# Peptides against a protein of PDB entry 2ODG, part 8

Target 1, 89 residues: chain A of PDB entry 2ODG
Amino acid sequence: MTTSQKHRDFVAEPMGEKPVGSLAGIGEVLGKKLEERGFDKAYVVLGQFLVLKKDEDLFREWLKDTCGANAKQSRDCFGCLREWCDAFL

## One batch from the design tools (peptide; aimed at target 1 G38 F39 V44 Q48)

Design b1_p12_5 (made by RFdiffusion4)
Pose (drawn by RFdiffusion4):
Structure b1_p12_5 (pose): chain A 89 residues (1-89), chain P 12 residues (1-12)
Amino acid sequence: as target 1 above (89 residues)
Amino acid sequence: ATPEEARAAFFA
C-alpha cells in the first residue's frame, strides 16, 4: 500500500485542523467535493468514519457515492482513518 | 451522517 508520506505523518501526529485534502486517499479534487458537502476540515470526515462504525462497505459506498472516489482511493482513507483511530482511538 | 452529526461524533 504505497501510501504517500501523509498516511504515516497523519497517524504519527495529531490531525489538528488540517484541511480535508490532507487525509490520505483524498486528493485536491476529492477534497473539494467533500468540502462542498460541508466537510471543510478533515476531523469532520473522520467523524463520518466513526458514525459508520468503521463499516468498510458503508464507508466506501459513502465516500464513493459522495464524491466518486475509486475503490483504490477509498482503501487508503479506510486504513488511514482507521489506523489513526488505532493510535488515537 | 450530516456534517454537524459527523463533527459531533468526532468531538464525542

Design b1_p12_5_s1 (made by RFdiffusion4, then SolubleMPNN; from b1_p12_5 with T2S F11L)
Fold by OpenDDE base, seed 4:
Structure b1_p12_5_s1 (fold): chain B 89 residues (1-89), chain A 12 residues (1-12)
Amino acid sequence: as target 1 above (89 residues)
Amino acid sequence: ASPEEARAAFLA
């Protein structure tokens, strides 16, 4: 499968202070819901990804339960963080 | 750990 430009832009450089909405699969609606739950920066979602030991099923289930992400959105977000970690962690 | 358990720990 292919990736979006948003995915490629995210995985290409250090995460820094990027907002949660910079993650692939996370638009304005999901981003706002994540921010309301305390996940305002992409690095906070990265933290959750790492706490779940990079497990795809657990992370995607968490994202669905937390902000209502659908299957594509959770897959895109997981893949974005996985590839970022492969490059920088 | 479950997703719910991890989320609860974060927000506690």
Scores: peptide ipSAE 0.059, ipTM 0.686, DockQ to the pose 0.146
OpenDDE base, seeds 1, 2, 3, 5: peptide ipSAE 0.051, 0.057, 0.024, 0.051; ipTM 0.705, 0.688, 0.580, 0.681

Design b1_p12_5_s2 (made by RFdiffusion4, then SolubleMPNN; from b1_p12_5 with A1P T2S R7E)
Fold by OpenDDE base, seed 5:
Structure b1_p12_5_s2 (fold): chain B 89 residues (1-89), chain A 12 residues (1-12)
Amino acid sequence: as target 1 above (89 residues)
Amino acid sequence: PSPEEAEAAFFA
């Protein structure tokens, strides 16, 4: 599948202090819900991704349960973190 | 761990 420009922008450089909303698949609504749960930075969601040992099903289920992400949003977010890790981790 | 358990552990 093709990726979004938002995905490409995220995976192209170190994550730094990027807000959670910088993640592909995470818009304003999902971002605010994640922030309310303590996941205010992209690197905090990265931490959860790593705690789940990069498991796609577990991560996407977590994201759905945590902020209400649908299948496309969770797929986009997972792919964003997977490819960032492949480049930088 | 389940996703919920992992989330709790991450912030514990």
Scores: peptide ipSAE 0.052, ipTM 0.664, DockQ to the pose 0.168
OpenDDE base, seeds 1, 2, 3, 4: peptide ipSAE 0.051, 0.033, 0.022, 0.027; ipTM 0.660, 0.641, 0.575, 0.632

Design b1_p12_5_s3 (made by RFdiffusion4, then SolubleMPNN; from b1_p12_5 with A1P T2S F11L)
Fold by OpenDDE base, seed 3:
Structure b1_p12_5_s3 (fold): chain B 89 residues (1-89), chain A 12 residues (1-12)
Amino acid sequence: as target 1 above (89 residues)
Amino acid sequence: PSPEEARAAFLA
């Protein structure tokens, strides 16, 4: 599968203070829902990704349950964090 | 999230 430019922009540099909406698969709708639940920065979602030990099924299920992400959105978000970690963690 | 919310999210 191919990645989006949004994915490539995210995985290319340190995460810093990037908002949650910078994550691939997280648009305005999902971003607002995540922010309302306290996941306002990309690094907070990274934290959840890491405490779930980078497990794809667990993370994608969590994302779906937390903000209503569909299969593509959760896959894109997971892939974004996985590849960022491979590069920088 | 609060610590309690984070824990709940982790276990969900």
Scores: peptide ipSAE 0.112, ipTM 0.737, DockQ to the pose 0.150
OpenDDE base, seeds 1, 2, 4, 5: peptide ipSAE 0.063, 0.056, 0.045, 0.047; ipTM 0.721, 0.695, 0.670, 0.678

Design b1_p12_5_s4 (made by RFdiffusion4, then SolubleMPNN; from b1_p12_5 with A1P R7E)
Fold by OpenDDE base, seed 1:
Structure b1_p12_5_s4 (fold): chain B 89 residues (1-89), chain A 12 residues (1-12)
Amino acid sequence: as target 1 above (89 residues)
Amino acid sequence: PTPEEAEAAFFA
């Protein structure tokens, strides 16, 4: 599958202080829910991704349970973090 | 599309 421009923009450069909403698959609604749960920065979600040892099923389940992400949103978010890590971690 | 589906399409 092809990636979005949002995905490409995220994986192309260091994450820094980017907000959680900069992650592919995370829009305004999901972003607000994540922020309310303490996941305000993309790097906090990255932390969860790494704690789950980059396991796709576990991460996508967590994202669904945490903010109500659907299958596409969780897939896009996972792919975004996976590719960022491949490039920078 | 539902609001959730619309968000997925726009922000992913």
Scores: peptide ipSAE 0.121, ipTM 0.686, DockQ to the pose 0.032
OpenDDE base, seeds 2, 3, 4, 5: peptide ipSAE 0.115, 0.117, 0.109, 0.117; ipTM 0.682, 0.671, 0.681, 0.689

Design b1_p12_6 (made by RFdiffusion4)
Pose (drawn by RFdiffusion4):
Structure b1_p12_6 (pose): chain A 89 residues (1-89), chain P 12 residues (1-12)
Amino acid sequence: as target 1 above (89 residues)
Amino acid sequence: ELERILETLEEN
């Protein structure tokens, strides 16, 4: 899973108020769509993951249906957001 | 801010 350094950096230190495009697997284009959907910050998107009880199928369908992210990009967000929770939740 | 976050999460 050749995730960018952002994946390790994200689960290496607190998220603070970093932008939603900072989450691994969410590019600038995808960050914009989520932003238009009311998720201007990454901690708002992590909240959606928590609401879905880490249901990978619901999360992937939600992210894909919400912005059109591919099955590949959604995997990065799931492990990225999940691993952050493992160190941080 | 928290209220707006919660409303966003409920909508989605």

Design b1_p12_6_s1 (made by RFdiffusion4, then SolubleMPNN; from b1_p12_6, 6 letters changed)
Fold by OpenDDE base, seed 5:
Structure b1_p12_6_s1 (fold): chain B 89 residues (1-89), chain A 12 residues (1-12)
Amino acid sequence: as target 1 above (89 residues)
Amino acid sequence: EEEKVKEVLEKN
C-alpha cells in the first residue's frame, strides 16, 4: 500500500491543534460534516479511534456512519491515525 | 460501542 503526502505530513509530527481536515482521507466535504457533529479537531477523532481500541472495522464503520466516508477515505483516515499512534503514543 | 460513543460525543 502507498500513502499520500498528506498522510506523511500528518504522521511526521505532533498532532497539536490540527483541524480534522488534516487527516488523510478527510477532505472539505467530510471535514465539514465531522465538524458539524462536533469533531472539529483531529485529536477528537483520535479520541474516538482510541475509545474504539484502535479497531479498524469499528473505526471505519463509525467514520462511514458519521460523515459518509467511503472505503478509501476511511482506510486512509484509519491508517493515518494508526501510524501517528505508532510514532507518538 | 461504536454508536454509543458517537452519540455521547455529538451531544456535547
Scores: peptide ipSAE 0.047, ipTM 0.690, DockQ to the pose 0.119
OpenDDE base, seeds 1, 2, 3, 4: peptide ipSAE 0.042, 0.040, 0.039, 0.037; ipTM 0.680, 0.677, 0.670, 0.655

Design b1_p12_6_s2 (made by RFdiffusion4, then SolubleMPNN; from b1_p12_6, 7 letters changed)
Fold by OpenDDE base, seed 3:
Structure b1_p12_6_s2 (fold): chain B 89 residues (1-89), chain A 12 residues (1-12)
Amino acid sequence: as target 1 above (89 residues)
Amino acid sequence: DEEKRKEVLEKN
């Protein structure tokens, strides 16, 4: 499956202080909901991803429960973090 | 599952 330019931009460089909305699959609506739950930076969501041991089902379910992400949004976000980790961890 | 997720989170 193809990736978005947003995904490619994210996985190409160190994460730094990028906002949660920079993650693929996370738009304005989901980003605001995540921020309200304390996940304001992409690295905070990365932390959750790592605590869940990079498990796709656990992470995608968590994302759905936390911000209402649909299947595509959760897939895009998971893939974004997975590929970033493959490159930089 | 949500139950499994909670268990994983509690272990950390």
Scores: peptide ipSAE 0.084, ipTM 0.727, DockQ to the pose 0.069
OpenDDE base, seeds 1, 2, 4, 5: peptide ipSAE 0.028, 0.029, 0.074, 0.028; ipTM 0.623, 0.631, 0.728, 0.624

Design b1_p12_6_s3 (made by RFdiffusion4, then SolubleMPNN; from b1_p12_6, 7 letters changed)
Fold by OpenDDE base, seed 1:
Structure b1_p12_6_s3 (fold): chain B 89 residues (1-89), chain A 12 residues (1-12)
Amino acid sequence: as target 1 above (89 residues)
Amino acid sequence: EEEEVEEVLKKN
């Protein structure tokens, strides 16, 4: 599988205070919806990813239910967080 | 990229 430049930019460095919209698969529309639900920073979504024990199906379902992410968006977001964790956690 | 295109198409 190939990754986007957005994915590569995210997984290349500590996420710090990066906004939720910096996550792969999370654009302007999904980002605003996530922010409205209290997920304004990428690390808040990381928290949910970890609470779900890095389970792909659970996380992608959660993301779909929370902001309306489609299959590609949820897959890209999951992969982004998975690879970031492999590098930095 | 495809991610941005998909988001643009979801604007309602």
Scores: peptide ipSAE 0.035, ipTM 0.565, DockQ to the pose 0.031
OpenDDE base, seeds 2, 3, 4, 5: peptide ipSAE 0.033, 0.028, 0.033, 0.030; ipTM 0.562, 0.537, 0.566, 0.547

Design b1_p12_6_s4 (made by RFdiffusion4, then SolubleMPNN; from b1_p12_6, 6 letters changed)
Fold by OpenDDE base, seed 1:
Structure b1_p12_6_s4 (fold): chain B 89 residues (1-89), chain A 12 residues (1-12)
Amino acid sequence: as target 1 above (89 residues)
Amino acid sequence: EEEEVKKVLEEN
């Protein structure tokens, strides 16, 4: 599987205060829904990813239930956070 | 799956 430029841009550097919409798989629609639920920054979603102990199924299900992400969107978002953690955590 | 997510969130 190939990654997007958005994914590569995210995993290349510390995420700092990047908005939730900077995560791969999270566009304008999903980003707004996440923000409405209090997940406005990428690091808040990272927090959820870590609370779920980096479990792919749990995280992807959570993302689906929280913002309506489809399988590809949740996969892209999970992969983005996994690779960021591998590089910086 | 959803119930497992809730459980993890409540325990942490």
Scores: peptide ipSAE 0.034, ipTM 0.665, DockQ to the pose 0.074
OpenDDE base, seeds 2, 3, 4, 5: peptide ipSAE 0.034, 0.034, 0.034, 0.033; ipTM 0.672, 0.662, 0.628, 0.662

Design b1_p12_7 (made by RFdiffusion4)
Pose (drawn by RFdiffusion4):
Structure b1_p12_7 (pose): chain A 89 residues (1-89), chain P 12 residues (1-12)
Amino acid sequence: as target 1 above (89 residues)
Amino acid sequence: ELEEARELGEEA
């Protein structure tokens, strides 16, 4: 899973108020769509993951249906958000 | 649903 350094950096230190495009698997284009959907910050998107009880199928369907992210990009967010929770939740 | 996700995210 050749995730960018952002994946390791994200689960290596607190997220603070970093932008939603900072989450691994969310590019600038995808960050814009989520932003238009009311997720201007990454901690708002992490909240969606928590609401879905880490249901990978619901999460992937949600992200894909919400912005059109591919099955590949959604995997990065799941492990990225999930691993952050493992160190941080 | 969005407000709930925002609150949970702020708590985390």

Design b1_p12_7_s1 (made by RFdiffusion4, then SolubleMPNN; from b1_p12_7, 5 letters changed)
Fold by OpenDDE base, seed 4:
Structure b1_p12_7_s1 (fold): chain B 89 residues (1-89), chain A 12 residues (1-12)
Amino acid sequence: as target 1 above (89 residues)
Amino acid sequence: LLEKAIELGKEL
């Protein structure tokens, strides 16, 4: 599958303190909803990704339930975190 | 301190 520049920018370097909105698939609307739920940094969403044992279905369902992500947004976000982990974990 | 806690995970 093809990826966005946003995805490539995220997976290319350590996550650091990047805001949640830096994740592929997470725009202004979803980002604000995630922030309101306590997921303000990308690494907090990474935490959820990891405690769900990198399970795609569980993570994408969680993201949908938490911020209303659609299928593409959840796919993009999952792929972003998966490829980041493949590079750095 | 717990006011900063968030719920993580779900039934696996």
Scores: peptide ipSAE 0.236, ipTM 0.762, DockQ to the pose 0.095
OpenDDE base, seeds 1, 2, 3, 5: peptide ipSAE 0.202, 0.179, 0.224, 0.218; ipTM 0.750, 0.737, 0.756, 0.755

Design b1_p12_7_s2 (made by RFdiffusion4, then SolubleMPNN; from b1_p12_7, 5 letters changed)
Fold by OpenDDE base, seed 5:
Structure b1_p12_7_s2 (fold): chain B 89 residues (1-89), chain A 12 residues (1-12)
Amino acid sequence: as target 1 above (89 residues)
Amino acid sequence: LLEKAKELGREL
């Protein structure tokens, strides 16, 4: 599978204070829904990813339930966080 | 534990 430039931009550097919308698969619509649920920064979603022990099925299901992400969006977001962790965690 | 973690995430 190929990745987007958005994915590559995210995984290339420390996460810092990047907004939740900087995550691959998270556009304006999903980003706003995540923000409304308290997930305003990418690192908050990272926290959920880690609490779920990096489990793909659990994380993608959570993302779907939380903001309505479809299969591609949740896959892109999961892959983004997985590769970021491989580089920096 | 993992299901509880999912629930916690939904409650934020």
Scores: peptide ipSAE 0.109, ipTM 0.731, DockQ to the pose 0.132
OpenDDE base, seeds 1, 2, 3, 4: peptide ipSAE 0.097, 0.099, 0.096, 0.099; ipTM 0.726, 0.727, 0.722, 0.727

Design b1_p12_7_s3 (made by RFdiffusion4, then SolubleMPNN; from b1_p12_7, 5 letters changed)
Fold by OpenDDE base, seed 4:
Structure b1_p12_7_s3 (fold): chain B 89 residues (1-89), chain A 12 residues (1-12)
Amino acid sequence: as target 1 above (89 residues)
Amino acid sequence: LLEKAIELGRQA
């Protein structure tokens, strides 16, 4: 599978205070829903990713349940966090 | 404020 420029931009550098909307797969609609639930920064979603032990199925299910992400959106978001972690953890 | 707590795991 190929990645988006948004993905590449995210995984290329420390995420710092980047908003949740900077995650691949998270657009305006999903970003707003995540923010309303308190997941306003990318690192908060990273936290959920990590407490789920980087499990793809669990994370993607969580994302779907939390903001209504579809399969592609959850895949893109998971891949974004996985590759960021591979680079920086 | 988190309106949905971070989940440590998922229940069946």
Scores: peptide ipSAE 0.043, ipTM 0.657, DockQ to the pose 0.100
OpenDDE base, seeds 1, 2, 3, 5: peptide ipSAE 0.040, 0.042, 0.039, 0.042; ipTM 0.661, 0.654, 0.647, 0.667

Design b1_p12_7_s4 (made by RFdiffusion4, then SolubleMPNN; from b1_p12_7, 5 letters changed)
Fold by OpenDDE base, seed 3:
Structure b1_p12_7_s4 (fold): chain B 89 residues (1-89), chain A 12 residues (1-12)
Amino acid sequence: as target 1 above (89 residues)
Amino acid sequence: LLELAKELGKKA
């Protein structure tokens, strides 16, 4: 599958203090919803990804339930975190 | 596990 430049920019370097909106699949709408729920930094969403043991179905379901992400958005976000972890974790 | 993650998220 093809990836976006946003995905490539995220997986290329340490996450640091990047905002939640820097995650692939997370635009302004989903980003604001996540921030309202306390997920203001990308590393907080990474935390949920790890709590769910990197399980794709569980993570994508969680993301959908939390901010209303559609199938593409949740897929892009999952892929972004998976590839970041493969590189840096 | 999903329910646990949801509960943890409420504390964020």
Scores: peptide ipSAE 0.304, ipTM 0.829, DockQ to the pose 0.149
OpenDDE base, seeds 1, 2, 4, 5: peptide ipSAE 0.097, 0.083, 0.291, 0.247; ipTM 0.729, 0.715, 0.824, 0.802

Design b1_p12_8 (made by RFdiffusion4)
Pose (drawn by RFdiffusion4):
Structure b1_p12_8 (pose): chain A 89 residues (1-89), chain P 12 residues (1-12)
Amino acid sequence: as target 1 above (89 residues)
Amino acid sequence: LTAHLEVLAEES
């Protein structure tokens, strides 16, 4: 999974109030759609992951149905958000 | 925080 340095940097230090486009697998285009959906910060999106009980199928369907992210981009967010939780939850 | 919870509820 050739995730950008952001994946390792994200699970290496607290998320703080970084923008939603900072989450691995969420690009600037996708960050905009989630932002329009009320997720102006990444910790709001991590909350959606927690609400879905880490259900990968529900999460991928949610992200894809919510913004159109491909099956590839959703995998980065799942492991990215999940691994952050592993170190941080 | 309330606004974020409302957003999560709408999305659920």

Design b1_p12_8_s1 (made by RFdiffusion4, then SolubleMPNN; from b1_p12_8, 9 letters changed)
Fold by OpenDDE base, seed 1:
Structure b1_p12_8_s1 (fold): chain B 89 residues (1-89), chain A 12 residues (1-12)
Amino acid sequence: as target 1 above (89 residues)
Amino acid sequence: DEEAKKVLEEAL
């Protein structure tokens, strides 16, 4: 499977204070919904990813339930965090 | 696991 440039940009460097919208699969619509739930930074979503033990099904379900992400968006977001963790965690 | 999904949100 191919990745987006947004994905590659995210996984290439420490995420620092990057906003939640910097995550692959998270656009302005989903980003706003996540921010309203307190997930304003990418590292907060990373926290959720880790609390869920990096489980793909649990994370993607959570993302769908929390901000209405579709299958593609949740896949992209999960893959983004998975590969970031593989590189930096 | 509904409990796990809510852990962080409750803390925020």
Scores: peptide ipSAE 0.247, ipTM 0.850, DockQ to the pose 0.173
OpenDDE base, seeds 2, 3, 4, 5: peptide ipSAE 0.215, 0.221, 0.214, 0.233; ipTM 0.834, 0.835, 0.833, 0.842

Design b1_p12_8_s2 (made by RFdiffusion4, then SolubleMPNN; from b1_p12_8, 8 letters changed)
Fold by OpenDDE base, seed 1:
Structure b1_p12_8_s2 (fold): chain B 89 residues (1-89), chain A 12 residues (1-12)
Amino acid sequence: as target 1 above (89 residues)
Amino acid sequence: DEEALEVLEKAL
């Protein structure tokens, strides 16, 4: 399995105020849907990731239910947050 | 998981 440059860019530095769309797997369509539900910053999605105790199945299901993410999108987003946490949390 | 959605959405 390989990662995208978007993933590598995200996990390489502190998250700060990065928009939700900076997460791997989250494009403009999913990003807008997440923002409409109040998940406007990457750190808000990180919050959900942590509330779900970093559980992959729960997080990916949540993302699917919240914005309609497909399997690849949810996998990419989960992996992005997992690796960011490994580096910075 | 509707419950997982509800928890955080109420906080937002």
Scores: peptide ipSAE 0.041, ipTM 0.694, DockQ to the pose 0.174
OpenDDE base, seeds 2, 3, 4, 5: peptide ipSAE 0.037, 0.036, 0.028, 0.035; ipTM 0.680, 0.677, 0.637, 0.669

Design b1_p12_8_s3 (made by RFdiffusion4, then SolubleMPNN; from b1_p12_8, 9 letters changed)
Fold by OpenDDE base, seed 5:
Formats: C-alpha cells, structure tokens, sequence
Structure b1_p12_8_s3 (fold): chain B 89 residues (1-89), chain A 12 residues (1-12)
C-alpha cells in the first residue's frame, strides 16, 4: 500500500504543536469530534497511541469509538503515528 | 486516482 502526501508531510518532521487535523486520516469532521473530546493537538493523540502501547487493534478501535473513524481513516492515522515514532521517538 | 481518493478520505 502507498501513503498519501498528508502522511508524508506529517512523518517528515518533528510534530511540535501541529493540530489534530494534520494527522493522516483525520479531516475536518473527525478533527472537530476529536477536539470536542479534548484531543486538539496531534501530540495528544500520540499520547493515547503510546498509552495503548502502539497496539494497532486497540488504537484503531479507540479512534473509531472516539470520533467515528472508519477502517481506512483509522489505518491511515495509525500508520502515520507509527512511522513518525520510528523516525523521532 | 489513489492519491486523490486518499485526499478525499482525509478531508472528512
């Protein structure tokens, strides 16, 4: 499978204060829902990813339950965080 | 186009 330009842009540099909407798979609709739940920055979602010990099934289930992400959106978001961590963590 | 489809999905 190939990645999106949004994925490549996110994994290429330190996360800093990037908004949650900068994550691959997270657009305006899912981003607003995540923000309403307190996940306004990408690093907050990274925190949840790490609390779940980088487990794909647990993280993707959490994302679906938290903002209604579908299978593709949760896969894209998980892959985005996994590859960012491989580069910078 | 795969890239275009991903952009649309990520816009939601």
Amino acid sequence: as target 1 above (89 residues)
Amino acid sequence: DEEAEKVLEEAL
Scores: peptide ipSAE 0.220, ipTM 0.775, DockQ to the pose 0.027
OpenDDE base, seeds 1, 2, 3, 4: peptide ipSAE 0.218, 0.214, 0.220, 0.197; ipTM 0.772, 0.764, 0.771, 0.757

Design b1_p12_8_s4 (made by RFdiffusion4, then SolubleMPNN; from b1_p12_8, 9 letters changed)
Fold by OpenDDE base, seed 5:
Structure b1_p12_8_s4 (fold): chain B 89 residues (1-89), chain A 12 residues (1-12)
Amino acid sequence: as target 1 above (89 residues)
Amino acid sequence: DEKAQKVLEEAL
């Protein structure tokens, strides 16, 4: 499947202190909800991704339950973290 | 892993 420029920008470089909203699939609405739950940085969501052992179904379900992400948003976010990890982890 | 999900959320 095709990816967004936002995805490509995220997976191309070290994550550093990037905000949660820099993740593909995470816009203003979802970002604010994630921040309210303590997931303010992209690396905190990465932590959840890793704790769930990179399992797609578990992560996407978590994201839906945590911030109300729809199927496309959760797919985009999962793919973003998966490809970042393939490059840098 | 429901425990893993809860552990991280509760720690924040």
Scores: peptide ipSAE 0.070, ipTM 0.711, DockQ to the pose 0.184
OpenDDE base, seeds 1, 2, 3, 4: peptide ipSAE 0.062, 0.054, 0.054, 0.057; ipTM 0.708, 0.698, 0.697, 0.699

## One batch from the design tools (peptide; aimed at target 1 G38 Q48)

Design b2_p13_1 (made by RFdiffusion4)
Pose (drawn by RFdiffusion4):
Structure b2_p13_1 (pose): chain A 89 residues (1-89), chain P 13 residues (1-13)
Amino acid sequence: as target 1 above (89 residues)
Amino acid sequence: LEEALKALARAAN
């Protein structure tokens, strides 16, 4: 999983109020769609993950259906958000 | 914190 340094940096320090495009697997284009959906900050998107009880199928369907992210990009967000929770939740 | 994040997600939805 050749995730960008952002994946490790994200689970290496608190998220603070970083922008939603900062989450691994969410590019600028995808960040914009989630932003238009009311997720202007990454901690709002992490909240969606928590609401879905880490249901990978529901999460991937949600992200894909919400913005059209591919099965590949959604994997990065799942492990990225999940691993952050492992260190942080 | 977890519950606050969930509440924010629900508000965004």

Design b2_p13_1_s1 (made by RFdiffusion4, then SolubleMPNN; from b2_p13_1, 8 letters changed)
Fold by OpenDDE base, seed 4:
Structure b2_p13_1_s1 (fold): chain B 89 residues (1-89), chain A 13 residues (1-13)
Amino acid sequence: as target 1 above (89 residues)
Amino acid sequence: MAEELKEAALKAL
């Protein structure tokens, strides 16, 4: 498995008020769509991740349905949140 | 249960 610098930057520190676009796999296009649906902060997406019991298939399906994320984008986003939780939750 | 949680979260926001 390979990770991006964006992933490494996100998982390295507490999430705080980071915008949804700071999540790996979430660029400008997906970020704007998530914000329009009320998911403006990374911690709101984290909340959904936790409500779905950290299940990869459920989360990635949700992300696809919510903002149109493709397989790579949803995989990157899931991995980002999983590793952040392993470090800080 | 899983699908219900997904839908509930979406409509609450």
Scores: peptide ipSAE 0.093, ipTM 0.731, DockQ to the pose 0.175
OpenDDE base, seeds 1, 2, 3, 5: peptide ipSAE 0.092, 0.080, 0.085, 0.093; ipTM 0.738, 0.722, 0.729, 0.733

Design b2_p13_1_s2 (made by RFdiffusion4, then SolubleMPNN; from b2_p13_1, 7 letters changed)
Fold by OpenDDE base, seed 4:
Structure b2_p13_1_s2 (fold): chain B 89 residues (1-89), chain A 13 residues (1-13)
Amino acid sequence: as target 1 above (89 residues)
Amino acid sequence: MEEELKQAALEAL
């Protein structure tokens, strides 16, 4: 699996108060939609990831239904959170 | 159970 620099930057350190747009796969368009739905911080999306028991299919479907993420965007976002959790959780 | 979890997540915010 190849990753972006955005992914590598996110998984390298505690996420703290990083905005939702710092997640891999979440650009300005998806970020705005997520913020409008109350997901303003990356840790709020992390919360949903954990509630869904880190299940890839459930999370990616949820992300699609919430902000219209396509397959690549949801894959990138899932992988970003998975690897962050492996390192820090 | 999976569908219930998804629905709960969608309704959270």
Scores: peptide ipSAE 0.135, ipTM 0.766, DockQ to the pose 0.178
OpenDDE base, seeds 1, 2, 3, 5: peptide ipSAE 0.031, 0.123, 0.133, 0.132; ipTM 0.648, 0.757, 0.762, 0.763

Design b2_p13_1_s3 (made by RFdiffusion4, then SolubleMPNN; from b2_p13_1, 7 letters changed)
Fold by OpenDDE base, seed 3:
Structure b2_p13_1_s3 (fold): chain B 89 residues (1-89), chain A 13 residues (1-13)
Amino acid sequence: as target 1 above (89 residues)
Amino acid sequence: LAEELKEAALKAL
């Protein structure tokens, strides 16, 4: 699978206090919607990802329902968190 | 339940 530089930058290091917009697939539009729903940091979305037991279908559906992410955006975001967890969790 | 887990997110906020 082809990844973006944004994805590579995110998965390469501990996420710390990175904003939600640092996640691959999450641009300004989706980031603002997530922030309005209380998901202001990448680690809060990570929390939801883990609560959903890292299930791709559940997470991507949740992301679509929460911020209107399309198929590519939800795929990119899921892949970003999955690979970060594989490296650091 | 999957739906309950999705709905439980950030209820305290």
Scores: peptide ipSAE 0.194, ipTM 0.775, DockQ to the pose 0.154
OpenDDE base, seeds 1, 2, 4, 5: peptide ipSAE 0.182, 0.183, 0.189, 0.185; ipTM 0.774, 0.773, 0.782, 0.778

